Peptides against a protein of PDB entry 7C96. Designs and how they scored, part 28

Target 1, 73 residues: chain A of PDB entry 7C96
Amino acid sequence: PVIPDDFRCPISLELMKDPVIVSTGQTYERTCIEKWLQAGHGTCPKTQQTLTSTVLTPNYVLRSLIAQWCEAN

## One batch from the design tools (peptide; made by RFdiffusion4, then SolubleMPNN)

Design b2_p14_7_s3 (from b2_p14_7, 7 letters changed)
Fold by OpenDDE base, seed 2:
Structure b2_p14_7_s3 (fold): chain B 73 residues (1-73), chain A 14 residues (1-14)
Amino acid sequence: as target 1 above (73 residues)
Amino acid sequence: MKEMEEHIQQLQAS
């Protein structure tokens, strides 16, 4: 089935397995955003806004929704 | 990293 857009990482365009929220409120796959940060970038890939924090918060709700969708499809 | 950068460029261009 077609993967809902909200379940895809904005960077990898693949189904997120470990979604995390950055300071701007955008959600990315952990691996993708970590690579971006490790490369020395301090901006949100999607919005280009400066990140006020490099803390990555797990998006548990989204992770659960994705899991539920995967089980049903 | 190159591939990721290309994806980000496309993301920002959209």
Scores: peptide ipSAE 0.498, ipTM 0.893, DockQ to the pose 0.743
Fold by OpenDDE base, seed 1:
Structure b2_p14_7_s3 (fold): chain B 73 residues (1-73), chain A 14 residues (1-14)
Amino acid sequence: as target 1 above (73 residues)
Amino acid sequence: MKEMEEHIQQLQAS
């Protein structure tokens, strides 16, 4: 089945397993955004806005929605 | 990282 766009990481374009929210409100796969930050970047990949912090907040709601979708498809 | 940067470039272009 076709994966909903909201369930795909904007970077990897794959189904997210561990989605996290950055300070700009955008959600990415944890491994992807961590690699981006470790490379020395301090901006949001999508919006290019400067991140006010490097804190990554787990998007548990989305994680649950993805899990439910996977169970049904 | 090359592939990631290519994806990010495409992301920013859209």
Scores: peptide ipSAE 0.513, ipTM 0.894, DockQ to the pose 0.730
Fold by OpenDDE base, seed 3:
Structure b2_p14_7_s3 (fold): chain B 73 residues (1-73), chain A 14 residues (1-14)
Amino acid sequence: as target 1 above (73 residues)
Amino acid sequence: MKEMEEHIQQLQAS
């Protein structure tokens, strides 16, 4: 089945397994955003806004929704 | 990183 756009990482375009929220409110796959930050970038990939924090907050709600979708499909 | 950068460029263009 077709994966909902909201379930795909904006960077990898793949189904997210460990979605995390950055300071701008955007959600990415953890491995993708960590790689971006480790490369020396301090901006949100999508919005290009400067990140006020490098803290990555797990998006538990989205993770649960994705898990439920995977179980049903 | 090359592939990631290409995806980010597309992301920013949309």
Scores: peptide ipSAE 0.509, ipTM 0.893, DockQ to the pose 0.724
Fold by OpenDDE base, seed 4:
Structure b2_p14_7_s3 (fold): chain B 73 residues (1-73), chain A 14 residues (1-14)
Amino acid sequence: as target 1 above (73 residues)
Amino acid sequence: MKEMEEHIQQLQAS
């Protein structure tokens, strides 16, 4: 079945396994956003806003929702 | 990284 857009990483376009929230409130796959940051970027890939923090907060709710979806599909 | 950059460009253009 079609993966819900909210469950796909905006960067990789794949189903997120370890979704994390950046300071702008956008959610990305951890690996993707870490690579972006490690490359020296300090902006949100989607919004292009400057990140006020480099802290990545696990999106546990989304992770759970994705897991539930995977079980059902 | 190249593929990622391409995806980001597409993302920003959408």
Scores: peptide ipSAE 0.511, ipTM 0.895, DockQ to the pose 0.732

Design b2_p14_7_s4 (from b2_p14_7, 7 letters changed)
Fold by OpenDDE base, seed 1:
Structure b2_p14_7_s4 (fold): chain B 73 residues (1-73), chain A 14 residues (1-14)
Amino acid sequence: as target 1 above (73 residues)
Amino acid sequence: MEEMEKHIKELQAQ
């Protein structure tokens, strides 16, 4: 079945396993955004806005929604 | 990283 857009990482374009929220409110797969930050970038890949913080907040709600979707499909 | 940057470039072009 087709993966909902909201469940795909904007970077990898794959179903997210460990979604995290950056300071701009955008959600990415943890491994993807960490690689981006480790490469020396300090902006949000999607919006290009400067990140006010490099803290990555787990998106547990989305993780649960993805899990539920996977169970049904 | 090359593939990732390619995806990001495409993402920013939207």
Scores: peptide ipSAE 0.535, ipTM 0.896, DockQ to the pose 0.723
Fold by OpenDDE base, seed 4:
Structure b2_p14_7_s4 (fold): chain B 73 residues (1-73), chain A 14 residues (1-14)
Amino acid sequence: as target 1 above (73 residues)
Amino acid sequence: MEEMEKHIKELQAQ
């Protein structure tokens, strides 16, 4: 089945397993955004805005929604 | 990282 766009990581384009929210409000797969940050980047991949914080907040709601979708498909 | 960078460039082009 077609994966909803909101359930895909903007970077990997794959179904997110551990979605995290960055300071700009965008959500990415944890491993993807961590690799980006570790490479020395301090911007949001999607918006190109400078991140005001490097804190990654787990998106539990989205994680749950993805899990529910996977169960139904 | 090459594939990631490619995807990011495409993402930023939107």
Scores: peptide ipSAE 0.535, ipTM 0.897, DockQ to the pose 0.731
Fold by OpenDDE base, seed 2:
Structure b2_p14_7_s4 (fold): chain B 73 residues (1-73), chain A 14 residues (1-14)
Amino acid sequence: as target 1 above (73 residues)
Amino acid sequence: MEEMEKHIKELQAQ
């Protein structure tokens, strides 16, 4: 079935496997945002705000919700 | 990276 929009990475547009939250509160697939940061960018891809930190926080709640959805679909 | 940049541009265009 169709993947819920909230479960898709804003960058890859694919189902997130390891969602992480950036300083702006936006969530991305870890690999996607890490590549963006490694390329020398210091802004949030979606909001274009300057990141106050490059720390990536695992979004465990979303990861769990995605897992539950995958089990049912 | 090219593909990712393309996606980001589209994302920002919304």
Scores: peptide ipSAE 0.530, ipTM 0.896, DockQ to the pose 0.740
Fold by OpenDDE base, seed 3:
Structure b2_p14_7_s4 (fold): chain B 73 residues (1-73), chain A 14 residues (1-14)
Amino acid sequence: as target 1 above (73 residues)
Amino acid sequence: MEEMEKHIKELQAQ
């Protein structure tokens, strides 16, 4: 089935399993953004804006939506 | 990491 674009990580281009929100409001797969940050980057991959914080907030709603989609498809 | 960086470059090019 067609995977909604909002369910794909902007980095991996795969269905997200553990989506997290960065300070810019963008959502990424946790593992992807953590690797990006660990590599020494301090910017948002998509917007290129400097991150005001390295805190990653779980996107619980999106995680739930994705899980529901996976169960239905 | 190379694959990830490739994807990021493509993402930024949008």
Scores: peptide ipSAE 0.529, ipTM 0.895, DockQ to the pose 0.725

Design b2_p14_8_s1 (from b2_p14_8, 8 letters changed)
Fold by OpenDDE base, seed 4:
Structure b2_p14_8_s1 (fold): chain B 73 residues (1-73), chain A 14 residues (1-14)
Amino acid sequence: as target 1 above (73 residues)
Amino acid sequence: MEELLEEARKIYEE
């Protein structure tokens, strides 16, 4: 079935398994954004905004929604 | 508006 856009990582374009929120409010797959940060970048790939923090906050709500979607499809 | 995303995708694929 068609994966909802909000459930796909903007980077990997795949269904997110460990979604995390960056300082700009955008959500990415953890591994994707960590690699981006480790490469020395300090911007949000989606919005091009400078990240005010490198803290990655787990998006538990989205994780749950994705899990529910997977179970139903 | 996808330039950084493309760069991030390349890094991810490495």
Scores: peptide ipSAE 0.702, ipTM 0.919, DockQ to the pose 0.894
Fold by OpenDDE base, seed 2:
Structure b2_p14_8_s1 (fold): chain B 73 residues (1-73), chain A 14 residues (1-14)
Amino acid sequence: as target 1 above (73 residues)
Amino acid sequence: MEELLEEARKIYEE
């Protein structure tokens, strides 16, 4: 089945397992965005906006939705 | 424009 676009990480283009929200509101796979930040970048890859914080907030709602989708497909 | 996304993808694949 086709994976919904909202369930794919903008970076890896794969189904997210540990989705996290950055300060701009965009969601990425944790490992992908952490590597980006560790490389010294302070911008949101998707929007090019400067991050006001490097805090990564777990997107529990999306994680749950993805889990439900995986169970049904 | 996906310039930063492309860079992020390269870093991820390293």
Scores: peptide ipSAE 0.702, ipTM 0.920, DockQ to the pose 0.866
Fold by OpenDDE base, seed 1:
Structure b2_p14_8_s1 (fold): chain B 73 residues (1-73), chain A 14 residues (1-14)
Amino acid sequence: as target 1 above (73 residues)
Amino acid sequence: MEELLEEARKIYEE
């Protein structure tokens, strides 16, 4: 089945397993965005906006939705 | 523009 766009990481383009929200509101796979930040970048890859915080907030709702989708497909 | 996303993809694949 085709993975819904909202369930794909903008970076890896794969189904997210540990989705996290950055300060711009965009959601990424944790490993992807952490590597980006560790490389010295302080911007949101998707929006190009400067991150006001490097805090990554787990997107538990999305994680749950993805899990439900996986069970059904 | 998807330049930053492309860079992020490259970094991730390293």
Scores: peptide ipSAE 0.703, ipTM 0.920, DockQ to the pose 0.871
Fold by OpenDDE base, seed 5:
Structure b2_p14_8_s1 (fold): chain B 73 residues (1-73), chain A 14 residues (1-14)
Amino acid sequence: as target 1 above (73 residues)
Amino acid sequence: MEELLEEARKIYEE
């Protein structure tokens, strides 16, 4: 089945397993955005906005929705 | 524009 766009990481383009929210409100796969930050970048790849914080907040709701989708499909 | 996304994808694939 077709993976919903909201369930795919903007970077890896794959189904997210550990989605995290950045300061701009965008969600990415943890490993993808961590590598981006570790490379010295301080912007949101999707929106190009400067990140006001490097804190990555787990998106538990999305993680649950993805898990439910995977179970049903 | 996906310029930064492309860079992020390259970094991820490294």
Scores: peptide ipSAE 0.701, ipTM 0.919, DockQ to the pose 0.864

Design b2_p14_8_s2 (from b2_p14_8, 9 letters changed)
Fold by OpenDDE base, seed 1:
Structure b2_p14_8_s2 (fold): chain B 73 residues (1-73), chain A 14 residues (1-14)
Amino acid sequence: as target 1 above (73 residues)
Amino acid sequence: MEEQLELARQIYEE
């Protein structure tokens, strides 16, 4: 089955397992965005907006939706 | 706009 775009990490392009929200509202796989931040970047890869915070908020709703989708497909 | 994403992808694959 085709993975919905909203369930794919913009970086890895794979189904997200641990989706996190950055300050710009974009969601990424945690490992992907952490490596980006660790490399010294302070912008949102998708929007190029400067991150006002480096806090990563777990997107539990999306995680649940992805899990439900995986069960059905 | 994909330039930063591409860079992020490269970093992730390292």
Scores: peptide ipSAE 0.717, ipTM 0.922, DockQ to the pose 0.920
Fold by OpenDDE base, seed 2:
Structure b2_p14_8_s2 (fold): chain B 73 residues (1-73), chain A 14 residues (1-14)
Amino acid sequence: as target 1 above (73 residues)
Amino acid sequence: MEEQLELARQIYEE
């Protein structure tokens, strides 16, 4: 089955397992965005907006939706 | 606009 675009990480292009939200509101796979930040970047890869914070907030809603989708497919 | 995104993908693959 085709994976919904909203369930794919913009970086890895794979189904997200641990989705996190950055300060701009964009969601990425945790490992992908952490590598980006560790490389010294302070912008949102998708939007190029400057991050007001490097805090990564777990996207529990999306995580749950992905889990439900995986169970059905 | 995908310049940073592409860079992020490269970093991820390292």
Scores: peptide ipSAE 0.717, ipTM 0.922, DockQ to the pose 0.912
Fold by OpenDDE base, seed 5:
Structure b2_p14_8_s2 (fold): chain B 73 residues (1-73), chain A 14 residues (1-14)
Amino acid sequence: as target 1 above (73 residues)
Amino acid sequence: MEEQLELARQIYEE
């Protein structure tokens, strides 16, 4: 089945397993955005907005939705 | 928009 766009990481383009929210409100796979930050970048890859914080907040709701989708499909 | 995304994808694949 077709993976909903909201469930795919903008970077890896794969189904997210550990989605995290950055300060801009965008969600990425943790490993993808961590590598981006570790490379010295301080912007949101999707929006190019400057990140006001490097804190990565787990998106538990999305993680649950993805898990439910995987069970049904 | 795709410019930084592409860069992020390249970094991820390294």
Scores: peptide ipSAE 0.717, ipTM 0.923, DockQ to the pose 0.921
Fold by OpenDDE base, seed 3:
Parts: C-alpha cells; sequence; structure tokens
Structure b2_p14_8_s2 (fold): chain B 73 residues (1-73), chain A 14 residues (1-14)
C-alpha cells in the first residue's frame, strides 16, 4: 500500500523504522541523518537550516503510528 | 531544498 508521506524519511524516501527529530524539528530515519552528519554536514537536509544541535531525539509517537499502520497494512 | 536532500540521499546510498 501507499506509505503516508509523513511516515517516509525525507532522505531514504522509505518507511521510517527509527525516526529521529533534529534540532529544526524535521524527522528523519536515524541511519540516514547520522550518515549525513558523519559526512561532515551540519545542516538540515530538508530545510537547509543550520543544526543548532547534533542531538537526535527519537520520535516515539511517530514510531508508534508507523507501527500501527504497518500492522493494519 | 532538494539540493541537500539529494546529496543526503547520495551519501546514504554509499
Amino acid sequence: as target 1 above (73 residues)
Amino acid sequence: MEEQLELARQIYEE
């Protein structure tokens, strides 16, 4: 079935399994954004805003919503 | 907007 846009990582374009929130409020798949940061980038790929922090906060609510969606589809 | 996303996608695929 069609994956809701909000459930897709902006980078991988795939269903997120470990969504994390960056300082700009955007959510990405952890592995995707970590690779981005490890490559030496300090901006939000989606917004181009400078990240004020490299802390990645798990988006547990979204993770749960995605899990529920997966169970139903 | 798509510029950095595309770069990020490339990096991810590496």
Scores: peptide ipSAE 0.717, ipTM 0.922, DockQ to the pose 0.919

Design b2_p14_8_s3 (from b2_p14_8, 8 letters changed)
Fold by OpenDDE base, seed 2:
Structure b2_p14_8_s3 (fold): chain B 73 residues (1-73), chain A 14 residues (1-14)
Amino acid sequence: as target 1 above (73 residues)
Amino acid sequence: SEELLEEARKIYEE
């Protein structure tokens, strides 16, 4: 079945397994955004906004929704 | 932006 767009990482374009929220409110796959930050970037790829923090917050709600979808499909 | 997302994707795929 077709993967819902909201379940795909904006960077990898793949189903997210460990979605995290950056300071701008955008959600990415953890590994994708970590590599971006490690490469020396301090902006949100999606919005171009400067990140006010490099803290990555787990998006547990989305993770749960994705898990439920995977179980059903 | 799409440009930054593409750059981020390239970094991820390295």
Scores: peptide ipSAE 0.754, ipTM 0.942, DockQ to the pose 0.891
Fold by OpenDDE base, seed 4:
Structure b2_p14_8_s3 (fold): chain B 73 residues (1-73), chain A 14 residues (1-14)
Amino acid sequence: as target 1 above (73 residues)
Amino acid sequence: SEELLEEARKIYEE
């Protein structure tokens, strides 16, 4: 089935397994955004806003929604 | 932006 856009990482374009929220409120796959930050970037790829924090907050709600979708599809 | 997202994707795929 077609993966809902909201379930795809804006970077990898793949179904997110470990979605995390950055300071701008955008959600990415953890590994994708970590590599971006590790490469020396301090901005949100999607919004271009400067990240006020490099803390990555797990998006448990989205993770659960994705899990439910995967179970049903 | 799409451009930055593409850059991030390239880094991810490295």
Scores: peptide ipSAE 0.755, ipTM 0.942, DockQ to the pose 0.888
Fold by OpenDDE base, seed 5:
Structure b2_p14_8_s3 (fold): chain B 73 residues (1-73), chain A 14 residues (1-14)
Amino acid sequence: as target 1 above (73 residues)
Amino acid sequence: SEELLEEARKIYEE
């Protein structure tokens, strides 16, 4: 079935498995954004805003929603 | 932006 856009990582374009929220409020797959940061970037790819923090907050709500969707589809 | 997202995607795929 068609994967909801909100469940796809803006970077990988794939269904997120470990979604994390950056300081700008955008959500990405953990591995994708970690590689971006490790490459020396300090901006949010989606918004171009400078990240005020490199802390990645797990998006447990989204993770749960994705899991529920996968179970139903 | 799409440009930065594409760059990030390239890094991810490396």
Scores: peptide ipSAE 0.752, ipTM 0.942, DockQ to the pose 0.893
Fold by OpenDDE base, seed 1:
Structure b2_p14_8_s3 (fold): chain B 73 residues (1-73), chain A 14 residues (1-14)
Amino acid sequence: as target 1 above (73 residues)
Amino acid sequence: SEELLEEARKIYEE
């Protein structure tokens, strides 16, 4: 089945398993954005905005939606 | 941006 765009990580382009929200409000797969930050980057890849914080907030709602979708497909 | 996303993807795939 076709993966909904909102369920794909902007970086990996794969179905997100552990989605996290950055300070700009964008959501990425945790592993992807952590590697980006570890590489010394301090900007949001999608928006190019400077991250005001490096805190990554789990997107539990999206995680649940993805789980529901996976169960049905 | 697409450029930064691609760069981030390359880093992820390393």
Scores: peptide ipSAE 0.756, ipTM 0.942, DockQ to the pose 0.867

Design b2_p14_8_s4 (from b2_p14_8, 9 letters changed)
Fold by OpenDDE base, seed 2:
Structure b2_p14_8_s4 (fold): chain B 73 residues (1-73), chain A 14 residues (1-14)
Amino acid sequence: as target 1 above (73 residues)
Amino acid sequence: MEKLLEEARKIYKE
C-alpha cells in the first residue's frame, strides 16, 4: 500500500517510527534531524527557517496514527 | 527549493 505523505520523513523519505517536532512545527524522524543538528546546522531543512530552539518534541499523535495505519495495512 | 533537505539527506546517509 502507498504510504501517506504525512507519514514519511522529509529527510529519509521513509515511514517515520519516532517522529519529532522542531521549533518551526515541522516533523522529522528523530535520527534524521539529530544528525542534521549534530553536524552543526541550526535551520529547519524543510522550511530553511532558523530554529529558535534545538529541542525535539515527540509527535505522539502522529506516532499513534502511523501505528494504526501499519496495523491496518 | 530543497537545498537544505538534500544536504540533510546526504548527512543522514553517511
Scores: peptide ipSAE 0.714, ipTM 0.921, DockQ to the pose 0.864
Fold by OpenDDE base, seed 4:
Structure b2_p14_8_s4 (fold): chain B 73 residues (1-73), chain A 14 residues (1-14)
Amino acid sequence: as target 1 above (73 residues)
Amino acid sequence: MEKLLEEARKIYKE
């Protein structure tokens, strides 16, 4: 079935398994954004805004929604 | 938006 856009990582374009929120409010797959940060970048790939923090906050709500979607599809 | 996303995708695939 068609994966909802909000459930796909902007980077991997795949269904997120461990979604995390960056300082700009955008959500990415953890591994994707971590690799980006480790490469020395300090910007949000989607918004191109400078990240005010490198803290990655787990998006538990989205994780749950994705899990529910997976169970139903 | 696509500019940095493309770079991020490249790094991810490495």
Scores: peptide ipSAE 0.714, ipTM 0.922, DockQ to the pose 0.904
Fold by OpenDDE base, seed 1:
Structure b2_p14_8_s4 (fold): chain B 73 residues (1-73), chain A 14 residues (1-14)
Amino acid sequence: as target 1 above (73 residues)
Amino acid sequence: MEKLLEEARKIYKE
């Protein structure tokens, strides 16, 4: 089945397993965005906006939705 | 808009 766009990480383009929200409101796979930040970048890859915080907030709702989708597909 | 995403993808795959 085709993975819904909202369930794909903008970086890996794969189904997210540990989605996290950055300060711009965009959601990424944790490993993808952490590697980006660790490389010394302080911007949101999707929006190019400067991150006001490097805190990554787990997107538990999306994680749950993805899990439900996976069970059905 | 894809420039930073492409860089991020490159970094991730390294």
Scores: peptide ipSAE 0.714, ipTM 0.921, DockQ to the pose 0.910
Fold by OpenDDE base, seed 5:
Structure b2_p14_8_s4 (fold): chain B 73 residues (1-73), chain A 14 residues (1-14)
Amino acid sequence: as target 1 above (73 residues)
Amino acid sequence: MEKLLEEARKIYKE
């Protein structure tokens, strides 16, 4: 089945397993955005906005939705 | 918009 766009990481383009929210409100796969930040970048790849914080907040709701989708499909 | 995403994708694949 077709993976919903909201369930795909904007970077990896794959189904997210550990989605995290950045300060701009965008969600990415943790490993993808961590590598981006570790490379010295301070912007949101999707929106190009400057990140006001480097804190990555787990998106538990999305993680649950993805898990439910995977179970049903 | 796709510019930074592509850079991020390159870094991720490294």
Scores: peptide ipSAE 0.714, ipTM 0.922, DockQ to the pose 0.912

## One batch from the design tools (peptide; made by RFdiffusion4, then SolubleMPNN)

Design b2_p15_1_s1 (from b2_p15_1, 6 letters changed)
Fold by OpenDDE base, seed 1:
Structure b2_p15_1_s1 (fold): chain B 73 residues (1-73), chain A 15 residues (1-15)
Amino acid sequence: as target 1 above (73 residues)
Amino acid sequence: SLLDEVRELFEKLNA
């Protein structure tokens, strides 16, 4: 089945398993965004906006939606 | 696109 775009990480293009929200409101796979930040980048990969914080907030709602989708497909 | 460039950079970092 085709994975909904909203369920795929903008970086890896894979189904997200641990989606996290950055300060710009964009969501990425945790491992992807952490690697990006660890490499010294301080911008949002998708929007190029400077991150006001490096705090990553778990997107539990999205995680749940993805889980539900996986169960149905 | 700009995001494609980011993906390319990520691929290098993930290699």
Scores: peptide ipSAE 0.356, ipTM 0.834, DockQ to the pose 0.808
Fold by OpenDDE base, seed 2:
Structure b2_p15_1_s1 (fold): chain B 73 residues (1-73), chain A 15 residues (1-15)
Amino acid sequence: as target 1 above (73 residues)
Amino acid sequence: SLLDEVRELFEKLNA
């Protein structure tokens, strides 16, 4: 089945396992965005906006939705 | 696109 676009990391294009929200409100796979930040980048990959914080907030709602989708497919 | 460029940079970073 086709994976919903909202369930794919904008960077890896893979189904997210540990989705996290950055300061701009965009969601990425934790591993991907952490590597981006560790490389010295301070912008949101998708929007190019400057991040006001490097804090990553777990997207529990999306994690749950993805889990439900995986169980059904 | 800009995002494609980011993906390319990311791939290089993880190469």
Scores: peptide ipSAE 0.375, ipTM 0.838, DockQ to the pose 0.841
Fold by OpenDDE base, seed 3:
Structure b2_p15_1_s1 (fold): chain B 73 residues (1-73), chain A 15 residues (1-15)
Amino acid sequence: as target 1 above (73 residues)
Amino acid sequence: SLLDEVRELFEKLNA
């Protein structure tokens, strides 16, 4: 089945397994955004906004929604 | 690199 856009990492375009929220409120796969940051970028890949923090907050709600979707599909 | 390729695709798709 087609993966809902909101469940895909903006970077990898794959179903997120460990979604994390950046300071801009956008959610990415942890590994993807970590690589982006480690590469020296300080902006949000999707919005190009400067990140005010490099803290990555787990998006547990989204993780749960994705899990529910996977169970149904 | 793989990251560069992914980013290029990302930028094109979300431009």
Scores: peptide ipSAE 0.300, ipTM 0.799, DockQ to the pose 0.102
Fold by OpenDDE base, seed 5:
Structure b2_p15_1_s1 (fold): chain B 73 residues (1-73), chain A 15 residues (1-15)
Amino acid sequence: as target 1 above (73 residues)
Amino acid sequence: SLLDEVRELFEKLNA
C-alpha cells in the first residue's frame, strides 16, 4: 500500500523509524536531521526557516502511528 | 523545488 506522506521523512522520503521534531515544528528522521545539523546547517530543510534551537524532540505519537500502520500493512 | 535542492545537498553530504 501507499505510504502516507506524513510518515515519510521530507529528506530521505523513506518511512520514518525515529521521527523527531525541530524547532519549526517539522518532523524528520533523526539520522537525517542530525547529519544535516552536524554538517553545520542551521535551517529547516523543508521550510528553510532558521532553527531557533538545535534540540530534537522525539515525535512519539507519530512513531506510534507509523508502527501501527506497519503492523497493519 | 527548494526542498529538492536540499535533498541534493543532503545526498552529497551522505556520499
Scores: peptide ipSAE 0.362, ipTM 0.832, DockQ to the pose 0.951

Design b2_p15_1_s2 (from b2_p15_1, 8 letters changed)
Fold by OpenDDE base, seed 2:
Structure b2_p15_1_s2 (fold): chain B 73 residues (1-73), chain A 15 residues (1-15)
Amino acid sequence: as target 1 above (73 residues)
Amino acid sequence: SLLDEVRKEFEELTA
């Protein structure tokens, strides 16, 4: 089955396992965005906006939705 | 696209 675009990390294009939200409101796989930040970047990969914070907030709702989708497919 | 360029840069960083 086709994986919904919203369930794929914008960077890796893979199904997210640990989705996190950055200050711009965009969601990425934790590992991907952490590597991006560790490389010295201070912008949101998708929007190019400057991040006001490097805090990563777990997207529990999306995690749950992805889990439900995986169980059904 | 800009995002494609980001993906390319990311790929190079993790290669």
Scores: peptide ipSAE 0.488, ipTM 0.881, DockQ to the pose 0.951
Fold by OpenDDE base, seed 1:
Structure b2_p15_1_s2 (fold): chain B 73 residues (1-73), chain A 15 residues (1-15)
Amino acid sequence: as target 1 above (73 residues)
Amino acid sequence: SLLDEVRKEFEELTA
């Protein structure tokens, strides 16, 4: 089945398992965004906006939606 | 696109 775009990490293009929200409101796979930040980047990969914070907030709602989708497909 | 460039850079980082 085709994975909904909203369920794919903008970086890896893979189904997200641990989606996290950055300060710009964009969501990425945790491992992807952490590697991006560890590489010294302080911008949002998708929007190129400077991150006001490096805090990563778990997107539990999206995680749940993805889980539900996986169960149905 | 800019995002494609990011993906390329990320690919290099994770290679």
Scores: peptide ipSAE 0.496, ipTM 0.882, DockQ to the pose 0.808
Fold by OpenDDE base, seed 3:
Structure b2_p15_1_s2 (fold): chain B 73 residues (1-73), chain A 15 residues (1-15)
Amino acid sequence: as target 1 above (73 residues)
Amino acid sequence: SLLDEVRKEFEELTA
């Protein structure tokens, strides 16, 4: 089945396993955004907005939704 | 697109 766009990491385009929210409100796969930040980038990949914080907040709701989708498909 | 460029950069980063 086709993976919903909202369930895919904007960077890897893969189904997110550990989705995290950045300061701009966008969600990415943890490993992807961490690598992006470690490379010295301080902007949101999707919006190009400057990140006001490097704190990554787990998106538990999305993780749950993805899990439910995976169970049904 | 801009995001495509980001993805390309990320690809190079993880290569």
Scores: peptide ipSAE 0.501, ipTM 0.883, DockQ to the pose 0.944
Fold by OpenDDE base, seed 5:
Structure b2_p15_1_s2 (fold): chain B 73 residues (1-73), chain A 15 residues (1-15)
Amino acid sequence: as target 1 above (73 residues)
Amino acid sequence: SLLDEVRKEFEELTA
């Protein structure tokens, strides 16, 4: 079945396994956004907004939803 | 698109 767009990392376009939320409210795969930040970028990949913080907050709800979807499909 | 450019940059940094 088709993977919901909200379950895909905006960067890798792959199903997220460790989704994290950035300061702009957008969610990315942890590995992807960490590499982006480590490369010296300070903007949100999707919106291009400047990040007010580099803190990454785990999106536990989304992670759970994705896990449930994977189990069912 | 703008996001496509970001993806391109990401691919280059991870290559």
Scores: peptide ipSAE 0.483, ipTM 0.879, DockQ to the pose 0.953

